# Peptides against a protein of PDB entry 5OOQ, part 133

Target 1, 227 residues: chain A of PDB entry 5OOQ
Amino acid sequence: YREDVRQVVTHPANALSFLQPGRLVEISVNGKDNYGWGAVVDFAKRINKRNPSAVYTDHESYIVNVVVNTMYIDSPVNLLKPFNPTLPEGIRPAEEGEKSICAVIPITLDSIKSIGNLRLYMPKDIRASGQKETVGKSLREVNRRFPDGIPVLDPVKNMKIEDEDFLKLMKKIDVLNTKLSSNPLTNSMRLEELYGKYSRKHDLHEDMKQLKRKISESQAVIQLDDL

## One batch from the design tools (peptide; made by RFdiffusion4, then SolubleMPNN)

Design b2_p21_8_s3 (from b2_p21_8, 11 letters changed)
Fold by OpenDDE base, seed 5:
Structure b2_p21_8_s3 (fold): chain B 227 residues (1-227), chain A 21 residues (1-21)
Amino acid sequence: as target 1 above (227 residues)
Amino acid sequence: METFTLYEYKDGKWVEKVIEV
């Protein structure tokens, strides 16, 4: 059920307006490589130049560049390709006892575990010498200040998701969290169906959501400049 | 309208600001 919530939250129609530069996101690549909390640099629509007819799922249709401070030091970071979320072999987070470095990695929305209610200052040129390390220090400081975890955006209160299908999904999850279901598979299938309906509806409204995103991003930038 | 917290390091201190957009 946590995965079902994640699917809704990380859908482009909902997530993109909250992926401003410096936004904290919790990262898990392929459900295996946990990088912890990173900071968004930027995002772009995924384009396959070699196969323009490639069809991506909604959650794979965008690439998000994120700064992480948990990259294994001996990872072949030089092999990272911009806007290629297929990470080279050996790119992984540091394990316990291993040294880590800061890196910018391209991920899909599907690799976002959570979206935080925190945003860091993001340098204009993250590729400049020392800039990613500065962000890395900021990430460490935030983690220190929030030992109980980074505050996660509330899908309803913060993200203002008012879609009826989403609300039904959330209500169902709440009920299932309070009651041990005798048939988890049936409940999961129903959640998937509800999400499918939700996704299709949002696909039809994608253009409107993209516009709202741009407006939100512009407003956020203006407010940041006033700080 | 979205609310987020911004942390900035200024003059040797971290400053917290809540921004509503």
Scores: peptide ipSAE 0.223, ipTM 0.757, DockQ to the pose 0.108
Fold by OpenDDE base, seed 4:
Structure b2_p21_8_s3 (fold): chain B 227 residues (1-227), chain A 21 residues (1-21)
Amino acid sequence: as target 1 above (227 residues)
Amino acid sequence: METFTLYEYKDGKWVEKVIEV
């Protein structure tokens, strides 16, 4: 059920409007490489210049650039290619006892585990010397301030996901958290159907979410000036 | 109304603002 919720939340129709610069996201690459919470730099639609006819899944159709502060120090970060989510071998988070560094990595929406209800101020030029390290320090401070975890966006209240089947799923999850598991199989099937609905309505929803994103970004900029 | 929290480190202090969308 958690994975099913994640699929809906990270779908472009829902996620893109919340991927403003500085948005905190929890990163897991290939289901194994956990970078923890990073900060969004930007995102772009995935374009294959060599194969313009390449078809990507909805979750792989966008590339999100994120700052992480948990990159293993000896990772070959120089081999990272902007807007290429296929990470070179050896790119991994630091393990316990290993030193970490800050890096900007390109990921797909499928690598987002959670979207936080928190944004950091994102420098205009993250590639400038020292800027990613500044963001890295901010990430450490946020983690210190939220020892119980960074608050996650509410899919219904914050993300305005109001699909009836999704709401039913959320209710079932709430019940399962309080009671012993009702039949998990029945709920997974409904989520696949829900995902199918999002896929079919992707273009329209994307346009709406892009508009919402622009509004949100504009408001954020105005408020930053008042700080 | 959608809300998110913004943190900015300014003048040696963290400033928190809740933004309503």
Scores: peptide ipSAE 0.280, ipTM 0.789, DockQ to the pose 0.123
Fold by OpenDDE base, seed 1:
Structure b2_p21_8_s3 (fold): chain B 227 residues (1-227), chain A 21 residues (1-21)
Amino acid sequence: as target 1 above (227 residues)
Amino acid sequence: METFTLYEYKDGKWVEKVIEV
């Protein structure tokens, strides 16, 4: 059920307006490589120059560049290609006892586990010498200040997801949490169906237009506060 | 209106800003 909520939260129609530079996101690549909390640099619509006719799922249709401070030190970070979410072999988070470094990695929306209700200052040129490390220090400090975890955006209160099918999904989750449902598989299938209905109701083109507007408005507010 | 917290770490100090969006 948490996965079904994640699918809705990380859908482009909902997530992109909250992926401002410096936004904290929890990152899990391929369901196995947990980088922890990182900071958003930017995002772009995924374009395959080699295969312009490539069709991506909603969650694969955007690339998000994120700063992480948990990259394994011996990872081949020089092989990373901007806006290519297919990570080279050996790109992984540091394990216990291993040293880590800061890196910018391109991920899909599907690699976002959660979106935090916090932002960091994001340098304009993150690729300049020392800038990633500065963000890395900030990430460490935030984690220190929030030992119980970084506050996650509330899908309803914060993200204002008011879609009927999503609300039904949330109600079902609440019921399941309270009643300890004996049939997880059937319930999961129903949740997937609701998500499917939700995703089909949204026009990506119109959603993108609305998102761009919301992003612009949010950036304007940040700029005013920085003056 | 939703509030977000922005933290800037500069010269060993944290500057906190609350942004309403």
Scores: peptide ipSAE 0.243, ipTM 0.744, DockQ to the pose 0.107
Fold by OpenDDE base, seed 2:
Structure b2_p21_8_s3 (fold): chain B 227 residues (1-227), chain A 21 residues (1-21)
Amino acid sequence: as target 1 above (227 residues)
Amino acid sequence: METFTLYEYKDGKWVEKVIEV
């Protein structure tokens, strides 16, 4: 059931409006390379210049650049290309006992395990000297302050996903800790219906604009004493 | 002492937290 929720949450119609610069996201590449929590730099629609006719799934149709602080030190980070989610061989998280560095990696929406309810202040020029390391230090501090885990966005309360089938799913998970259905076909059909509804209802650009405005208008400053 | 800014969305608003590192 967690995967079903993840598919809905990470769909472009839902996720993109929450991928502001500095948004914390939990990253797992190819289901094996866990980078932990990183911070969003930016995102863009995936364009294949070599094959303009390439068709991507919804979850692969956008590239998100994220700062991670868990990159293996000997990874060939110089071979990383912005907006190319096909990572070079050797790009991986540091294992236990290995040293890590900060890096900006391009990922697909499918590589997002969770979207956090937190944002870091993202430097204007992340490529400037020392900026990635600053974000990396902030990430370490956040992880230290949230030992029980970084709070995840609530799909209903925060993301405002109001689809009836999704609400039923969430209710079942919350109450019964079970899937809506054990049948993969049924789940797939329901997800397709949800995606269709979301795609028709959401204007991603307008949603992002509205959220940016809400941030500026509803910004409250709390001192350290409330932490 | 270095500080960083963290934003948390709570109760319908973004809350800015200045954290010392």
Scores: peptide ipSAE 0.434, ipTM 0.892, DockQ to the pose 0.561

Design b2_p21_8_s4 (from b2_p21_8, 12 letters changed)
Fold by OpenDDE base, seed 3:
Structure b2_p21_8_s4 (fold): chain B 227 residues (1-227), chain A 21 residues (1-21)
Amino acid sequence: as target 1 above (227 residues)
Amino acid sequence: METITLYEFKDGKEEKHVLDV
């Protein structure tokens, strides 16, 4: 069921409108290479210049450039070709104990595991020196703030996917999750997870309130200086 | 102090959050 949901969510008709610059997406290339959460740079329709008649599947018909901060340091990142989702050999995420670097990777929609409800500020020139590292720092901070994972866009509430079959699928999943949550063992783990998520959400809300106050205070100071 | 700007998609709108890092 999760894969079925992923197929619908990552379909161009649904996904592209949420792949704005800075959108956080969870990346898994070829079902093997998990880069974790990255940030969208841009996307383009996949065009084969050598074979304009090439037909791609819907999920392979677009290339999404994403910043990741989990690239293995010794990966041949210099061999990465923009808008070529066929990654060179040796391009992989860092394993445990390995050092990682920031890189921009071209991926297909099929390599998106999930789409987050958060978007980072994306520098206009990500290829400029230090910019991808800045995004990488932001990614690290977000991951630190969301140890249980970045909130995923709700396909129905947020993405407004209204397909009847999809809605039925989602209802089935909800029923299954409810049944699983009725198990006392899952309830304890889920309560901790929910509490963790709630606590984080609360922290984010408090941070937001503080920021709104600071913005309001700054605006008030600016208004006071204009008086 | 480095700040991170985040946009949260909520209720069909993006809410801007600036976080101190």
Scores: peptide ipSAE 0.516, ipTM 0.921, DockQ to the pose 0.641; fails the geometry check
Fold by OpenDDE base, seed 2:
Structure b2_p21_8_s4 (fold): chain B 227 residues (1-227), chain A 21 residues (1-21)
Amino acid sequence: as target 1 above (227 residues)
Amino acid sequence: METITLYEFKDGKEEKHVLDV
């Protein structure tokens, strides 16, 4: 069921309107290379200059450039080509204990595991010196603030996917999740996970509230200086 | 003090958040 949801969410008709610059997406390439959460730079329709008649599946018909901060340090990143999702050999995420670097990688929609409800500020020139690292620092901070994972866009509430078959699928998943949550064993593990997520969401909400106050105070000071 | 800017999609709108790092 999770894969079925992913197929609908990552379909161009649904996904592209949420792939603005800075959108956080969870990345898994070829089902094995997990880069974690990255930030969207841009996207374009896939064009094969060598074979203009090439037909791609819907999920392979667009290329998304994403900043990741989990690239293995010894990966041949200099061989990466924008808008070429066929990654060179040796391009992989860092394993546990390995050093990582920031990189921009081209991926297909099929490599998106989840679309987050958060966007980073994306520099206009991401290829300028130090810009990828700045985004990488932001990604680290977001991951620190969301240790249980970045909040995912709700396909129905946020993405407004109203397909009847999809709504039925979501209802089935909700029923299953409710049944799993009603299981005492799952309740103990999920309570810890949900409590962890809720505690982090609460901390973020408190931080957001404090920030809104600071912004309001700064705007009030600016208005006072204009009087 | 380094800040990060985040946009949260909430209730059909994006909310801007500036966080101190």
Scores: peptide ipSAE 0.498, ipTM 0.917, DockQ to the pose 0.617; fails the geometry check
Fold by OpenDDE base, seed 1:
Structure b2_p21_8_s4 (fold): chain B 227 residues (1-227), chain A 21 residues (1-21)
Amino acid sequence: as target 1 above (227 residues)
Amino acid sequence: METITLYEFKDGKEEKHVLDV
């Protein structure tokens, strides 16, 4: 069911409108190489110059360039080609204990595990010296602030996916989750995880509210000083 | 102090947040 949801969410008809520069996305290449959360640079329709008649699946028909901060340090990043989702051999995320670097990698929509409700500020020229590292620092800070994971876009509330079959799928998942949660063993472990996620979401929401208040107050003070 | 700018998508609108790092 999670994969079914992912297929709908990452479909071009739904995903592309949320792939603005800086959008946080969780990246898994070929179901094996987990880069974690990255930030969208841009996207383009996949064009095969050698075979213009090539037909790609919906999930492979677009290429998304993303900044990741989990690239293995000794990976051949110089061989990466923009808008070529076929990654060179040796391009992989750092394993535990390995050093990582920031890199821009081209991925397909099928390599997106989830789309976050957060977007970073994305520099206009990500290829300029130091810009990838700046985004990398932002990614590290976001991950630090969201230890239970970055909040995912709600497919119905945020993405406004109104497909009847999809809504039925979501209802089924909700019923199954409710049934699983009714099991006392799953309730204890998942409640701590869900409560941890909810508590962190609430804490972030409170921090954001406080920040919004401070910004509003500062703007009000600036407007008062300009009067 | 380094700041991070975040945009949260909420209720069909993006809300800007500036966080101190």
Scores: peptide ipSAE 0.504, ipTM 0.919, DockQ to the pose 0.663; fails the geometry check
Fold by OpenDDE base, seed 4:
Structure b2_p21_8_s4 (fold): chain B 227 residues (1-227), chain A 21 residues (1-21)
Amino acid sequence: as target 1 above (227 residues)
Amino acid sequence: METITLYEFKDGKEEKHVLDV
């Protein structure tokens, strides 16, 4: 169920409007390489220049460039290509005891584990000397201040995801969580109340979601033209 | 003193925080 929530949250229709420069995102590449929290630089719609007819899944259709401060120091970071999510061999996070460096890596939406409610100040030219390191310092400070983890955007309250199926999913999750808790009835009632409130606003929120999606898509196109 | 600027998304708005490091 957590994965189902992640799939909805990281869907372009929901995620892109929250991927402003500096947005903190938790990164896991290929389900193995955990980079922790990074900061969004930019994003663009994925274009395959070699195969313009290539069709990507929704979660693979956008590339997000993120600053991470957990890159293994001996990773071949020079081989990284902006907007190419196929990472060179050897690109990985530092393990315990290894030294890390700051790097900008291109990831897909599928590599986003969580979207934080925090956004850093992002320098305009992240490729300039020292800028990645500055962001890296900020990331370290944020991690220090939030030892229990960076606060995650609330899909409903913050992201305003009011999709009926999603709300049903959330309800199911809450019911399951409640069954695991000592007071199963209280949690179910609260879910029903929340569901009822959100269901009434579903149409408006769906319209807003669609609008946000269109805006994000437009922004993505603009960024591609700048490449 | 180094400062970090953070924007917190809260209650549908971003709140700016300047933190001393």
Scores: peptide ipSAE 0.490, ipTM 0.916, DockQ to the pose 0.694

## One batch from the design tools (peptide; made by RFdiffusion4, then SolubleMPNN)

Design b2_p22_1_s1 (from b2_p22_1, 6 letters changed)
Fold by OpenDDE base, seed 3:
Structure b2_p22_1_s1 (fold): chain B 227 residues (1-227), chain A 22 residues (1-22)
Amino acid sequence: as target 1 above (227 residues)
Amino acid sequence: SELEEWYRKSLELLDKQLEELE
């Protein structure tokens, strides 16, 4: 059921307005490579120059560049290509007992497990010498300050997702969490149906969400200048 | 250094956000 919520939260219409530079996001690539919490550098719509007619799913249609501090030290980071979410072989997070380094990796929205309710102050040029390591230090500090976990954006209170079908989805999840269900499979099917309804309605309001994103980005820039 | 100043500002921003969450 958490996955159902994640699909809605990470949809471009909802997520992009909260992917300002410095936004903390929890990263899981391909459902197996958990990098933990990283910081957003920027994002762009995915463009295939070799195949301009390529069609991507909503969750794969944007590339988000993120700084992580959990990259395995012997990963071939030099092979990373900006805005290419297909990561080279050997790119992985450090396991227990292994050393890690800071790296900027391109991910899709589908690789976002959670969006945090915190932002780091980001340098203008993250690729400059020493910058990513400084961000990495900041990430460690955040984790130190939040031993019980970094606060996640509330889909309703913070992200202002007020669609009726989404609210019904959330309510259904709450009911399932509080009550014993005699037929989990049927309930799961109903959740999928509700998600489908939400998705269809939300697509009709994409223009409005894009506007909200632009406003949010502008506000973020102003905030950085005030520091 | 510039990096040190950046880091300081980052911490200040973090502190501000923490206060808003309390």
Scores: peptide ipSAE 0.150, ipTM 0.769, DockQ to the pose 0.638
Fold by OpenDDE base, seed 2:
Structure b2_p22_1_s1 (fold): chain B 227 residues (1-227), chain A 22 residues (1-22)
Amino acid sequence: as target 1 above (227 residues)
Amino acid sequence: SELEEWYRKSLELLDKQLEELE
């Protein structure tokens, strides 16, 4: 039931405040292309220039630019379009035995598998020569330092998601994980219901999303000043 | 170089965060 937690965590109302420049995120595109941990460059609300009236789901409504160091070297990275999360054919992570390069890719929130409890110092101009490679080097260093995995933000302790419905959701997940329930299917259905309620509640609080975004930006500035 | 300095700063930030996580 990690997916249920992921849906809540990656919801704009929760995620955006933690998508500061340099934030580590684990990336899986289309549920098949695992790029591993990357670093957030920035994010923006998704705008369809051709169809301004286009409505996106919450998890598809933002584009997050991330630096990855696992791009297949022969991927057509030149075909990557800014603010287009629909990646060109051939854009994929390197497989075992293949060489990889650093790239900036646009993803949706739905492509975030996990949000890490770490940030890298991000250069001001990631597009400048050598910058993304340096970030890539930093990513490798992080992975080296965390052989057991990069620490993930705790939804409650770190992200401060204290919504009652979410807490109930988490409790249900814990119960399921410990196999304390005799009816996992019923519990799963209940979990989905709880998530639905939580999601609907947050959909009504667009201002909250905006505020969290601003907080994220301010925190990024503070960290940069400390360097 | 600027890149080296940036990398150094990045590592320092990482170290700081690691300490905070302990």
Scores: peptide ipSAE 0.188, ipTM 0.796, DockQ to the pose 0.669
Fold by OpenDDE base, seed 4:
Structure b2_p22_1_s1 (fold): chain B 227 residues (1-227), chain A 22 residues (1-22)
Amino acid sequence: as target 1 above (227 residues)
Amino acid sequence: SELEEWYRKSLELLDKQLEELE
């Protein structure tokens, strides 16, 4: 059920409006490499120069650049290619007892576990010397302040996902959390059906979210000027 | 330094957001 919610939340029609510079996101690459919470630098639509006709799934159709402070120190970060989410071999988070460094990595929407309800102030040029390390310091401070976890955006209250099928899905999850269903498989199938219906409406939702994004970005700029 | 000032501003922004969440 958590995966079904994640798919809706990370769909371009919903997620892109909340991927402003500095937005905190929890990162898991290929469901294996957990980098923890990072900060969004920017995002762009995925383009394949070698195959312009390449069609990507919705969750793989955008590349998000994120700053992480958990990269293994001996990872070949010099082999990272901008806007290439296919990470070189050896790119991984530090394990227990290993040293980590800050890095900017390109990920797909499918690699986002959750979107946080917080934004960091981001420098104009994150790739300049010392900039990503400063962001890394800020990330450590955030983690220190939230030992129980960074607050996640509420899909309904914060992200304003008002799709009827999604609301039904959320309600079903709430019911399941309170009452253990006797048939989890049947409930899971129903959730998939609801997500399927939602996905067919992505174009309309995208238009609405683009407007919300512009409003949100304008507000963020105003806040920065007041500092 | 410029980096220290940036960090300070970042923390201030974080504090403001935290207050809004309370």
Scores: peptide ipSAE 0.126, ipTM 0.745, DockQ to the pose 0.665
Fold by OpenDDE base, seed 5:
Structure b2_p22_1_s1 (fold): chain B 227 residues (1-227), chain A 22 residues (1-22)
Amino acid sequence: as target 1 above (227 residues)
Amino acid sequence: SELEEWYRKSLELLDKQLEELE
């Protein structure tokens, strides 16, 4: 269920208007490289110069540049190519005991685990000397202030996602989450069961995707113009 | 310095947003 919620939240039709400079996002690249919370620099529609006819999925159709403060110090950051979300080998977050540095990395929407309800004040030129490190310092401060986690945007209240099936799902999740405090394991299993039943019956993920896809192009253009 | 001022502003913005979340 979490993945399906993420799919809806990170869809271009919903996410792009909330990817302003400084927006905090939680980053996981290729489902394995967790960079933690970073800050959005900017985003652009993905263009393949070698293959202009290339078709990307909705979640891979945009590139988001983000500042992270968890890059492994010996990562070949000099090999990073702007607007290329295919990261070179060796680009990874620092593990425990390793030193980290600040870096700007290009990611797809599919690499966003969550969108935070906070924004950092971003410098005008993030690539200027010392600017990334300053953002990194701010990120550390945020993490210090939110030991239990950075607040995530509410898909309904903040993002105003109005899909009926999604709203129903969110209501169920909220009810079960409230009960998780009493029996986390049982309630979690029940949530998965309920979601599974609902998903199988209605194919919510696909329905939501199809619905958003129809509007995505128009909304994406508008959002890009507004940003 | 410019960096120090930027950092200060960043903290101020953070504080403001924190208050809004309370």
Scores: peptide ipSAE 0.157, ipTM 0.767, DockQ to the pose 0.699

